# Ledger of designs, part 32: peptides against a protein of PDB entry 3VZA

Target 1, 98 residues: chain A of PDB entry 3VZA
Amino acid sequence: RVERLCKSKELFEERLGLEIRRIHNEQLQFIFRHIDHKDPDKPYMFTLSINEQGDYEVTSCTPPLDCISEFQLKVRETNNFSAFIANIRKAFTALSFK
Target 2, 62 residues: chain B of PDB entry 3VZA
Amino acid sequence: AAYVTQLYYKISRIDWDYEVEPARIKGIHYGPDIAQPINMDSSHHSRCFISDYLWSLVPTAW

## One batch from the design tools (peptide; made by RFdiffusion4, then SolubleMPNN)

Design b1_p12_1_s4 (from b1_p12_1, 8 letters changed)
Fold by OpenDDE base, seed 3:
Structure b1_p12_1_s4 (fold): chain B 98 residues (1-98), chain C 62 residues (1-62), chain A 12 residues (1-12)
Amino acid sequence: as target 1 above (98 residues)
Amino acid sequence: as target 2 above (62 residues)
Amino acid sequence: ALKTLESLLNIK
């Protein structure tokens, strides 16, 4: 079972190009790769926490996204975390073409 | 690893088939209305294409 | 920290 879980994590990381880390100050770091087809290993990142009010809060975004504040509002309203992450990736993808 | 795996599923709604050879990307995407099989040969695609394709399965509607 | 991370990981 443990070996299966480890393999699962590796498959998700490689196939989705998404790494998830637990980092300092009660945050999760999401690292997207495979965004820029010319530079597949270039990372696009954001960090997330839950604030004292219990709401999702984006604490950093690199490179910055103009839409990130709106997405934060949307995920708080809808609780659709899947759409939240997918839209961020979509935004990073669009940014890579600029 | 269990928690992270759960989070990946919450995000992607993908369940992998772990019994196939490494070059085969096989699994199931569970959409809101219908489950869709995933079955592709990774040797025929770039890493970026594979990721883009898989993410295209994830709805972006709020 | 653990409680907060578990909350994040246990999203609906």
Scores: peptide ipSAE 0.206, ipTM 0.938, DockQ to the pose 0.614
Fold by OpenDDE base, seed 5:
Formats: structure tokens, sequence, C-alpha cells
Structure b1_p12_1_s4 (fold): chain B 98 residues (1-98), chain C 62 residues (1-62), chain A 12 residues (1-12)
């Protein structure tokens, strides 16, 4: 089972171009790659925590996204985490076209 | 690793077939209505195309 | 802490 779990993580990281890390101060870091077809390894990332109120809070976004505050509001309202992550990737993709 | 794989599933709704050769991207996407198979030869596509395709399966409607 | 991270990983 451990072997399959490790393989699963690797498959998701490569195929989705999404790495998820636990970082300091009770945060998760989401790192997107494969966004810019001209520079597939260029990272697009944001960090997420749960604040004292129990709400999702974006603590950083690099490069910055104007829409990230709206997405944070939407995920708090809908609890649709899948759409939250997918919309962030879509926004990063749009940004990569400059 | 169990936690992160669960998170990947919650995000993508994809379940991989772990028994196929590495060059084969095979699995099932569980959409809101109907489950759809994934079956593609990774050697025929760029990494970016593969990722874009898989993410296109994930609804963005809130 | 682990508690908070586990909460994030156990999203609905």
Amino acid sequence: as target 1 above (98 residues)
Amino acid sequence: as target 2 above (62 residues)
Amino acid sequence: ALKTLESLLNIK
C-alpha cells in the first residue's frame, strides 16, 4: 500500500503538474508547473492555511493574481475546493500569455 | 502520503490505473454525472498538453 | 501544526 501511495503521488505530480507541500506555520503550498508551454518547469504557486475562524485563507500567491481574493471568497461560500484549485490554474494559465 | 493522495483525488476526481506501463496514462475521471475513462500514450504528447488535457476534465463552476 | 494541516487535507 505504501508503494502504491508513493507511486500515486508521483503520478499526480507529473501528470497534473501540481506539487503539494506542507510548509511552516501550518500552511500548504501548491506549486503548478506545465503552465507555460515555452517554459514547462516555471512554477506558479500559492500557499493556503486555515485561519482561527476555520476559513480557507490564501497567504501568498506568486505570481500575484487579481482574482485570488474573489476565489478565496468563493471557496469559503461553496466549499468547492476542486473548482478553487482549477480556477487558480486557469488564472495562472491566462497570466502566462502576458 | 495517504493524505496528499486523498487531496489529489478531491481536487481532480481522477483514479489512476497503477498496473499499466509508465508510458500509458490510464485511469478514470469521476465527473459530476458520468465517469469517463482516461487512456492516452504519453509519448505522443508534451507534458504541458497532458496536464492541460487532464485539468480540462475538472469543472470550474463553483 | 499537524491538526491544521490534517484539516486542510480532509476538505469536503
Scores: peptide ipSAE 0.206, ipTM 0.937, DockQ to the pose 0.663
Fold by OpenDDE base, seed 1:
Structure b1_p12_1_s4 (fold): chain B 98 residues (1-98), chain C 62 residues (1-62), chain A 12 residues (1-12)
Amino acid sequence: as target 1 above (98 residues)
Amino acid sequence: as target 2 above (62 residues)
Amino acid sequence: ALKTLESLLNIK
């Protein structure tokens, strides 16, 4: 049911603190919140596309992460998309502790 | 829609129970070795704690 | 956008 799908999306967004949006030029935007416990609504985000070779490509990252290029390599090698997203969130979390 | 919810599942491996009251966070996390239930009262935790806990269920090993 | 999403869904 459409109603359940809408509820599912809302539950994931709130509970994971992760919003996923389709944006221009065939990209997905991943927006993390609930990272900084002192500022739960502060967004940490990156955009992702599939390049002409069919590989995952990070097209932006805000704030920037030193490890993002390595993660891009790892996900291409392993195809472990779950670990890819989880590691990015972990990196954002570490960054929030200035 | 269906695509985005499937993406959330592929990321988190969580399946929610949609028949419980909003304050109850109930579902199942399907890890590679064992499926484990999720059952927590959201009123007892901050939004950040809840998110951190749920993400802690997701393996980061490549 | 749909093409990208479909590609991303083709994962483990």
Scores: peptide ipSAE 0.216, ipTM 0.938, DockQ to the pose 0.837
Fold by OpenDDE base, seed 2:
Structure b1_p12_1_s4 (fold): chain B 98 residues (1-98), chain C 62 residues (1-62), chain A 12 residues (1-12)
Amino acid sequence: as target 1 above (98 residues)
Amino acid sequence: as target 2 above (62 residues)
Amino acid sequence: ALKTLESLLNIK
């Protein structure tokens, strides 16, 4: 089971180009790669926490996204976390086209 | 380790087939209505194409 | 800290 879990994580990281880390101050860091086809290893990342009110809160976004605040609102309203992450990736992709 | 795997599933709704050769990207995407198979030869595609394709399976509608 | 992260990891 442990081996399967490790393999699963590796497969997701490589195939989705998404790394997820637990970082300081009760946050998750999401690191997207494979966004820019000309620079596949270029990271696009954001950090996420649950604030004192119990709401999802984006604590950083690099590079910055104008739409991130709207997405934060949407995920709070809909609780659709999958769409939240997918839309962020979509936004990063759009940004990579300069 | 289990937590992050669960999170990946909650995000992507993809379940991988772990018994195939490494060059084969095989799994199932569980959409809201139907499940669809994933079956790709990774040697035929770039890493970016593969990721883009897989993410295209994930609905962005809120 | 762990509880908060666990809550986040156990999202719907």
Scores: peptide ipSAE 0.221, ipTM 0.939, DockQ to the pose 0.630

Design b1_p12_2_s1 (from b1_p12_2, 6 letters changed)
Fold by OpenDDE base, seed 1:
Structure b1_p12_2_s1 (fold): chain B 98 residues (1-98), chain C 62 residues (1-62), chain A 12 residues (1-12)
Amino acid sequence: as target 1 above (98 residues)
Amino acid sequence: as target 2 above (62 residues)
Amino acid sequence: MDLLRQILSLPP
């Protein structure tokens, strides 16, 4: 089972180009790669926590996204975490074209 | 850890087929309406194309 | 998402 779980994680990381890390202060770090076709290993990342009110809070975003505050509001309203992550990736993709 | 793969599923709604050869990207995407099979030969595509394609399966509607 | 709150050891 452990072997299968490890393989699963590796497949998701490579195929989605998304790494998820648990970091300090009760945060998750989401690292996207495979965004820029000219530089597939270039990372695009953000960190996420649950604030004192129990709401999703983006604590950092690199590179910055103008739309991140709106997405934070939307995920709080809809609780659609999948759409939240997908929209962030879409925004990073758009940013990569400058 | 199990929670990580669970999180990936919550995000992507993809379930991989773990019994195929590494070059075969095979699985199922469970969309809100229908389940769609995934079956790709990774040697035919770039890493970026594969990722873009898989993410295109994930709805962005809130 | 309850899973995220569980991961972060926070109540829903």
Scores: peptide ipSAE 0.332, ipTM 0.943, DockQ to the pose 0.305
Fold by OpenDDE base, seed 5:
Structure b1_p12_2_s1 (fold): chain B 98 residues (1-98), chain C 62 residues (1-62), chain A 12 residues (1-12)
Amino acid sequence: as target 1 above (98 residues)
Amino acid sequence: as target 2 above (62 residues)
Amino acid sequence: MDLLRQILSLPP
C-alpha cells in the first residue's frame, strides 16, 4: 500500500504537473509546472491555509493573479475545491501568454 | 502519504491504472455525469500537452 | 475544506 501511494503521488505530480507540499504555519503549497510550453519547468504557485474563522485563505500567489481573491471567495461560497484549483491553473496558463 | 493521494483525487477526480507500462497513461476520470476512460501513450505527447489535456477534463464551473 | 483541515490537523 505504501508503495502504491508513493507511485500514485509520482504519477499525479508528473501527469498533472502539480506538486503539493505541507509547509510551515499549517499551510499547503501548490506548485504548478507544465504551464508554459516554452518553459515547462517554470513554477507557478500559491499557498493555502485555513484561517481562524475556518475559511480557506490564500496566503501567497506567485506570480500574482488578479483573480485570486475572487477565487478565494468562490471556493468559500461553493466549497468546490476542484474548480478552485482548476481555475487557478487556467489563470496561470493565461498569464503565461502575457 | 495517503493525504496527498486523497487530495489529488479530490482535485482531479482521476483514478490511475497502476498495472500498465510507465509510458501508458491509463485511468478513469469521474466527471459529474459519466466516467470517462483515459488511455494515451505519453511518448506521443509533450509533458505540457498531457497536463493540459488532463486538466481539461476537470470542470471549472463553480 | 474538511480534507484540508484533516491534512493540516486543524479543528473543524
Scores: peptide ipSAE 0.329, ipTM 0.943, DockQ to the pose 0.383
Fold by OpenDDE base, seed 2:
Structure b1_p12_2_s1 (fold): chain B 98 residues (1-98), chain C 62 residues (1-62), chain A 12 residues (1-12)
Amino acid sequence: as target 1 above (98 residues)
Amino acid sequence: as target 2 above (62 residues)
Amino acid sequence: MDLLRQILSLPP
């Protein structure tokens, strides 16, 4: 099972171009790659935590996204974490064309 | 760790087939209505295309 | 929400 879990992680990282790291101060870092077709390894990332109120909070976003605050609000309202991550990737993709 | 795979599933709703050859991207995407099979030859596509395609399976509606 | 809390070892 452990071997399968390790393989699963590797498959997701490569196929989705998404790496997830646990970092300091009880945060998760989400690193998107495969966004820019001209530079597939260029990272697009954000960090996420749960604040004192128990809500999802984006603590950083690089490069910055104008829509990130709205997405944070939406995920708090809907609890649709999948759509949250997918929309962020969509926004990063749009940004890569500029 | 188990939580990582759980998180990836929570995000993508994809379950991989781990018994196929490495070049075969095979799995199932569990959408809200239909379970959609995934079956790609990775050698026929760029990494970016593969990722874009897989993410296209994930609904963005809130 | 619960999954993230589990990952970060935060109370539910």
Scores: peptide ipSAE 0.332, ipTM 0.943, DockQ to the pose 0.385
Fold by OpenDDE base, seed 4:
Structure b1_p12_2_s1 (fold): chain B 98 residues (1-98), chain C 62 residues (1-62), chain A 12 residues (1-12)
Amino acid sequence: as target 1 above (98 residues)
Amino acid sequence: as target 2 above (62 residues)
Amino acid sequence: MDLLRQILSLPP
């Protein structure tokens, strides 16, 4: 099972172009690649924590997204974490064309 | 760790078929309406295309 | 607070 879990992680990282890391201060770092077709390895990333109230909080976003605050609000309202991550990727994708 | 794969599933709703050859991207996407099979030959597509396609399966409606 | 546990506890 451990071997399968390792393989699973690798498959997701490569196929989704998404790396997830646990970093300091109880945060998750999400690193998107495969965003810019001209530079597939260029990272687009954000960090996420849960604040004292138990709410999602974006602690950083690189490059910055104008919509990130709205997405944070939306995920707090809907608890739709999947849509949250997908919308961020969509926003990064749009940004890569500018 | 197991939580990582669990998180990936929570995000993507994709379950991979681990018994196929490495070049085959095969799995199931569990959407809100119906489950949809994934079955692609990775050698026929760029990494970016594959990622874009898979993410296109993930609903963005809140 | 355990972020992972909070995420996993959310509705599907």
Scores: peptide ipSAE 0.309, ipTM 0.942, DockQ to the pose 0.104

Design b1_p12_2_s2 (from b1_p12_2, 4 letters changed)
Fold by OpenDDE base, seed 4:
Structure b1_p12_2_s2 (fold): chain B 98 residues (1-98), chain C 62 residues (1-62), chain A 12 residues (1-12)
Amino acid sequence: as target 1 above (98 residues)
Amino acid sequence: as target 2 above (62 residues)
Amino acid sequence: MDLLRKILALPP
């Protein structure tokens, strides 16, 4: 099972181009790659925490997204975490076209 | 680190087939309506295309 | 509680 879990993580990282890290102060860091077809290794990332009220809170976003605050509101309203992450990737993709 | 794979599933709703050759991207996407098979030859596509395709399976409706 | 555990505890 341990080896399968390790393989699973590697497959997700490569195939989705998404790395997930636990970082300081009880945060998750989401690192997207494979966004810019001209520079597949260019990272697009954001960090996320759960505040004292139990709500998702974006603590950083690089590069910045105009829509990130709205997405934070939407995920708090819907609890649709999947759509939250997918929409962020979609926004990063749009940004990569400048 | 089972938690990270659980999170990947929560995000993507994809379950991989781990018994196929490395070049085969095979699995199942469990969407809200129906489960859809994934079956790609990675050698025929760029990394970016593969990622874009897989993410296209994930609904963005809130 | 761990952040990830909190995330996973939320309804889909």
Scores: peptide ipSAE 0.325, ipTM 0.944, DockQ to the pose 0.130
Fold by OpenDDE base, seed 5:
Structure b1_p12_2_s2 (fold): chain B 98 residues (1-98), chain C 62 residues (1-62), chain A 12 residues (1-12)
Amino acid sequence: as target 1 above (98 residues)
Amino acid sequence: as target 2 above (62 residues)
Amino acid sequence: MDLLRKILALPP
């Protein structure tokens, strides 16, 4: 089971170009790669926590996204975490074209 | 860690086939309607194309 | 939401 879990993580990281890390102060860091086809290893990332009210809170976004606050509102309203992450990736992709 | 794989599934709704050779990207995407198979030869595509394709399977509608 | 809360509650 442990071996399967490790392999699963590796497959997701490589195939989705998404790394997920637990960081200080009870946060998750989401690191997207494979966004810029001219620079596949360039990271696009954001951090997420649960605030005192129990709501999703984006604590950082690099590079900045104008739409991130709206997405935070949307995920709080819909609880659609999948769409939340997918929309952020879509926004990063659009940003990569500058 | 188990939580990571759970989170990846929550995000992507993809379940991989772990018994195929590494160059074969095989699995199932469980969309909101009908489950669809994934079956790609990774040697035929760039890493960015593969990621873009897989993410295209994930609905962005809230 | 619930999954994330559970994840963040785990020890490092």
Scores: peptide ipSAE 0.336, ipTM 0.946, DockQ to the pose 0.743
Fold by OpenDDE base, seed 2:
Structure b1_p12_2_s2 (fold): chain B 98 residues (1-98), chain C 62 residues (1-62), chain A 12 residues (1-12)
Amino acid sequence: as target 1 above (98 residues)
Amino acid sequence: as target 2 above (62 residues)
Amino acid sequence: MDLLRKILALPP
């Protein structure tokens, strides 16, 4: 099972182009790659925590996204974490065309 | 760690088939209405295309 | 939400 879990992580990282790291101050870092077809390894990332109120909070976003605050609101309202991450990737993708 | 796989599933709703050869991207995407099979030959596509395709399976509706 | 809480509660 341990081997499967390791393989699973690797498959998700490569196939989704999404790396997830635990970083300081109880945060998760989400690193998207495979966004820019001209530069597949270029990272697009954001960090996430849960604040004292128990709400999802985006603590950083690089490059910045105008829509990130709205997405934070939406995920708090809907608890649709999948849509949250997918929409962020969609936004990063749109940004890569500029 | 188990939580990593759980988190990826929470995000993507994809369950991989771990018994196929590395070049085969095979799994199941569990959408809200139906389960859709994934079955791709990675050698036929760029990494970006593969990722874009897989993410296209994930609904963005809140 | 619960999954993320569990993850974030663990040391890096």
Scores: peptide ipSAE 0.330, ipTM 0.946, DockQ to the pose 0.808; fails the geometry check
Fold by OpenDDE base, seed 3:
Structure b1_p12_2_s2 (fold): chain B 98 residues (1-98), chain C 62 residues (1-62), chain A 12 residues (1-12)
Amino acid sequence: as target 1 above (98 residues)
Amino acid sequence: as target 2 above (62 residues)
Amino acid sequence: MDLLRKILALPP
């Protein structure tokens, strides 16, 4: 089972181009790659925590996204975490086209 | 660990087939209404295309 | 309870 879990993680990382890390201060770091077709390894990332009120909070975003605050509001309203992550990737993709 | 794979599923709603050859990207995407099979030859596509395709399966409607 | 467990505990 442990070997299967390890393989699963590797498949998700490569196929989705998404790496997820636990970092300091109880945060998750989401690192997107495969965004820029001309530079597939270029990272687009953001960090996420849950604040004292229990709400999702974006603590950093690199490169910055104008829409990130709106997405934070939307995920708090809908609790649709999947759409939240997918919309961020969509926004990074749009940004990569300049 | 198990928690990270659970998070990937929470995000993507994809379950992989782990028994196929490495070059075959095979699995199931579980949408709100319909489950769709994933079955593609990775040797025919770029990494970026594969990722874009898989993410296109994930609804962005809130 | 860590952040991930909190996330997973919430409805999808």
Scores: peptide ipSAE 0.323, ipTM 0.944, DockQ to the pose 0.131

Design b1_p12_2_s3 (from b1_p12_2, 4 letters changed)
Fold by OpenDDE base, seed 4:
Structure b1_p12_2_s3 (fold): chain B 98 residues (1-98), chain C 62 residues (1-62), chain A 12 residues (1-12)
Amino acid sequence: as target 1 above (98 residues)
Amino acid sequence: as target 2 above (62 residues)
Amino acid sequence: MELLKQILSLPP
């Protein structure tokens, strides 16, 4: 099972182009790659925490996204974490064309 | 680190088939309506195309 | 990690 879990992580990282890291202060860092077809290894990332109220809080976003605050509100309202991450990737993708 | 794969599933709703050859991207996407099979030959596509395709399976509606 | 527990406990 341990072997499978390791393999699973590797497959997700490569196929989704998404790395998830635990970082200081109980945060998660989400690192997207494969966004820019001309520079597939270019990272697009954000960090996420849960605040004292139990709400999702984006603590950083690189490059910055104008829509990130709205997405934070939406995920708090809907608890649709999947859509939250997918929309961020979509926004990064759009940004890569500018 | 089971939580990592659990998180990936929570995000993507994809379950991989781990018994196929490495070049085969095979699995199932569990969408809200139907389960969509995934079956790609990775050698026929760029990494970016593969990622874009897989993410296209993930609904963005809130 | 409390964050992970909370994320996984939330409804989809």
Scores: peptide ipSAE 0.305, ipTM 0.945, DockQ to the pose 0.105
Fold by OpenDDE base, seed 3:
Structure b1_p12_2_s3 (fold): chain B 98 residues (1-98), chain C 62 residues (1-62), chain A 12 residues (1-12)
Amino acid sequence: as target 1 above (98 residues)
Amino acid sequence: as target 2 above (62 residues)
Amino acid sequence: MELLKQILSLPP
């Protein structure tokens, strides 16, 4: 089972181009790669926490996204975490085209 | 740990087939209404194309 | 409450 879980993580990281890390202060770091086709290893990332009110809060975003505050509002309203992550990736993709 | 794979599933709704050869990307995407099979040869595509394709399966509607 | 537990415990 442990070996299967390890393989699963590796497959998701490579195929989705998404790495997920637990970092200080009980935060999650999401690192997207495979965004820029000319530079597949270039990272696009954001960090996420849950604030005192129990709401999702984006604590950093690199590079910055103008739409990130709106997405934070949307995920709080809908609780659609999948759409939240997918929309952020979509925004990073659009940004990579300049 | 198990929580990582659970989180990936929560995000992507993809379940991989772990029994196929490494070059074969095979699995199932579980959409809101329909389950769609994934079956592609990774040797025929770039890493970026593969990722873009898989993410295109994930709905962005709130 | 642990962040991961909170995320996974919320409705999809």
Scores: peptide ipSAE 0.306, ipTM 0.945, DockQ to the pose 0.109
Fold by OpenDDE base, seed 2:
Structure b1_p12_2_s3 (fold): chain B 98 residues (1-98), chain C 62 residues (1-62), chain A 12 residues (1-12)
Amino acid sequence: as target 1 above (98 residues)
Amino acid sequence: as target 2 above (62 residues)
Amino acid sequence: MELLKQILSLPP
């Protein structure tokens, strides 16, 4: 079971190009790769926490996204975490073309 | 850790087939209406294409 | 949200 879980993590990281790390102050760091086809290893990342009110809060975003605040609002409203992450990746992808 | 896999599923709605050879990307994406099989030969595609394709399966509608 | 909360609450 443990071996499968480890393999699962590796498969997701490689296939989705998404790494998830726990970082200081009870945050998660989401690191997207495979965004820029010319530089597949270039990271696009954001950090996420749950604030004192119990709401999702994006604590950093690199490179910055104009839409990140709106996405934060949307995920709070809808609780659609999947769409939240997918939209962020979509936004990073769009940014990579500039 | 189990929570990591759970989080990836929460995000992607993908369940992998762990019994196939490494070059085979096989699994199931569970969409809101249908289950979409995934079956790719990774040697035929770039890493970016594979990721883009898999993410294209994930709805962005809120 | 509960999943994330659970993850964030896990010991290091």
Scores: peptide ipSAE 0.279, ipTM 0.943, DockQ to the pose 0.777
Fold by OpenDDE base, seed 5:
Order: C-alpha cells, then structure tokens, then sequence
Structure b1_p12_2_s3 (fold): chain B 98 residues (1-98), chain C 62 residues (1-62), chain A 12 residues (1-12)
C-alpha cells in the first residue's frame, strides 16, 4: 500500500505537473509546472489555508493573478475545489503568454 | 501519504492504472457524466502537452 | 473544504 501511494503521488506530480506540499502555519502549497512550454520547469504557485471562519483563503500567489480573489469567492460559494484548481492553472497558462 | 493521493483524485478525478509500463499513461477520468479512458504513449508527447491534455479533461465550470 | 480541514489537521 505504501509503495502504491508513493507511486501514485509521483505519477500525479509528473503527469499533471502539480506538486502539493504542506507548509508552515497549516497551509498547503500548490506548485504548477509544465505551464510554459518554453520553460516547462518554471513554477507557478499559490498557498491555501482555512481561516478562522473556516473558509478557504489564498495566502499567496506567485506570480500574482488578478482573478485569484474571484476564484477564492467562487470556491467558497460552490465548494468546487476541482474547478478552483483547474481555473487557477488556466489563469497561470494565460499569464505565461504575456 | 494517502491524503495527497486523495487530494489529487478530488482535483483531477483521474484513477491511474498502476500495472503498466512507465511510458504508458493509462487510467480513467471520471467526469460528471461518463467515465472516459486515458491511454497515451508518453514518448510521443512533451511533458507540457501531456499535462495540458490531462487538465483539459477537468471541468472549469463552477 | 472539509478535506482540506482534515488534511491540515493531520500530524506532520
């Protein structure tokens, strides 16, 4: 089981180009790669926590996204975490062309 | 850790086939309607293309 | 949201 879990994580990291890390102060860091086809290893990342009210809160976003506050609102309203992450990746992809 | 794989599934709705050779990207995407198979030869594509393709399977509608 | 809460509450 442990071996399977490790393999699963590795497959997701490579195939989705998404690394997920636990960081200080009870946060998750999401690191996207494979965004810029000219620089596949360039990271695009954000950090996420749950605030005192129990709501999703984006605590950082690098590079900055104008739409991140709207996405935070949307995920609080819909609880659609999948769409939340996918839309952030889409926004990072669009940003890579600027 | 189990929570990480659970989170990846929550995000992507993809379940991999772990019994194939590493160059074969095989699995199932569980969309809102019909489950669709994934079956790619990774040697035929760039890493960015593969990621873009897999993410294209994930709905962005809220 | 609940999953994140569960994840964040887990031991390191």
Amino acid sequence: as target 1 above (98 residues)
Amino acid sequence: as target 2 above (62 residues)
Amino acid sequence: MELLKQILSLPP
Scores: peptide ipSAE 0.303, ipTM 0.944, DockQ to the pose 0.709

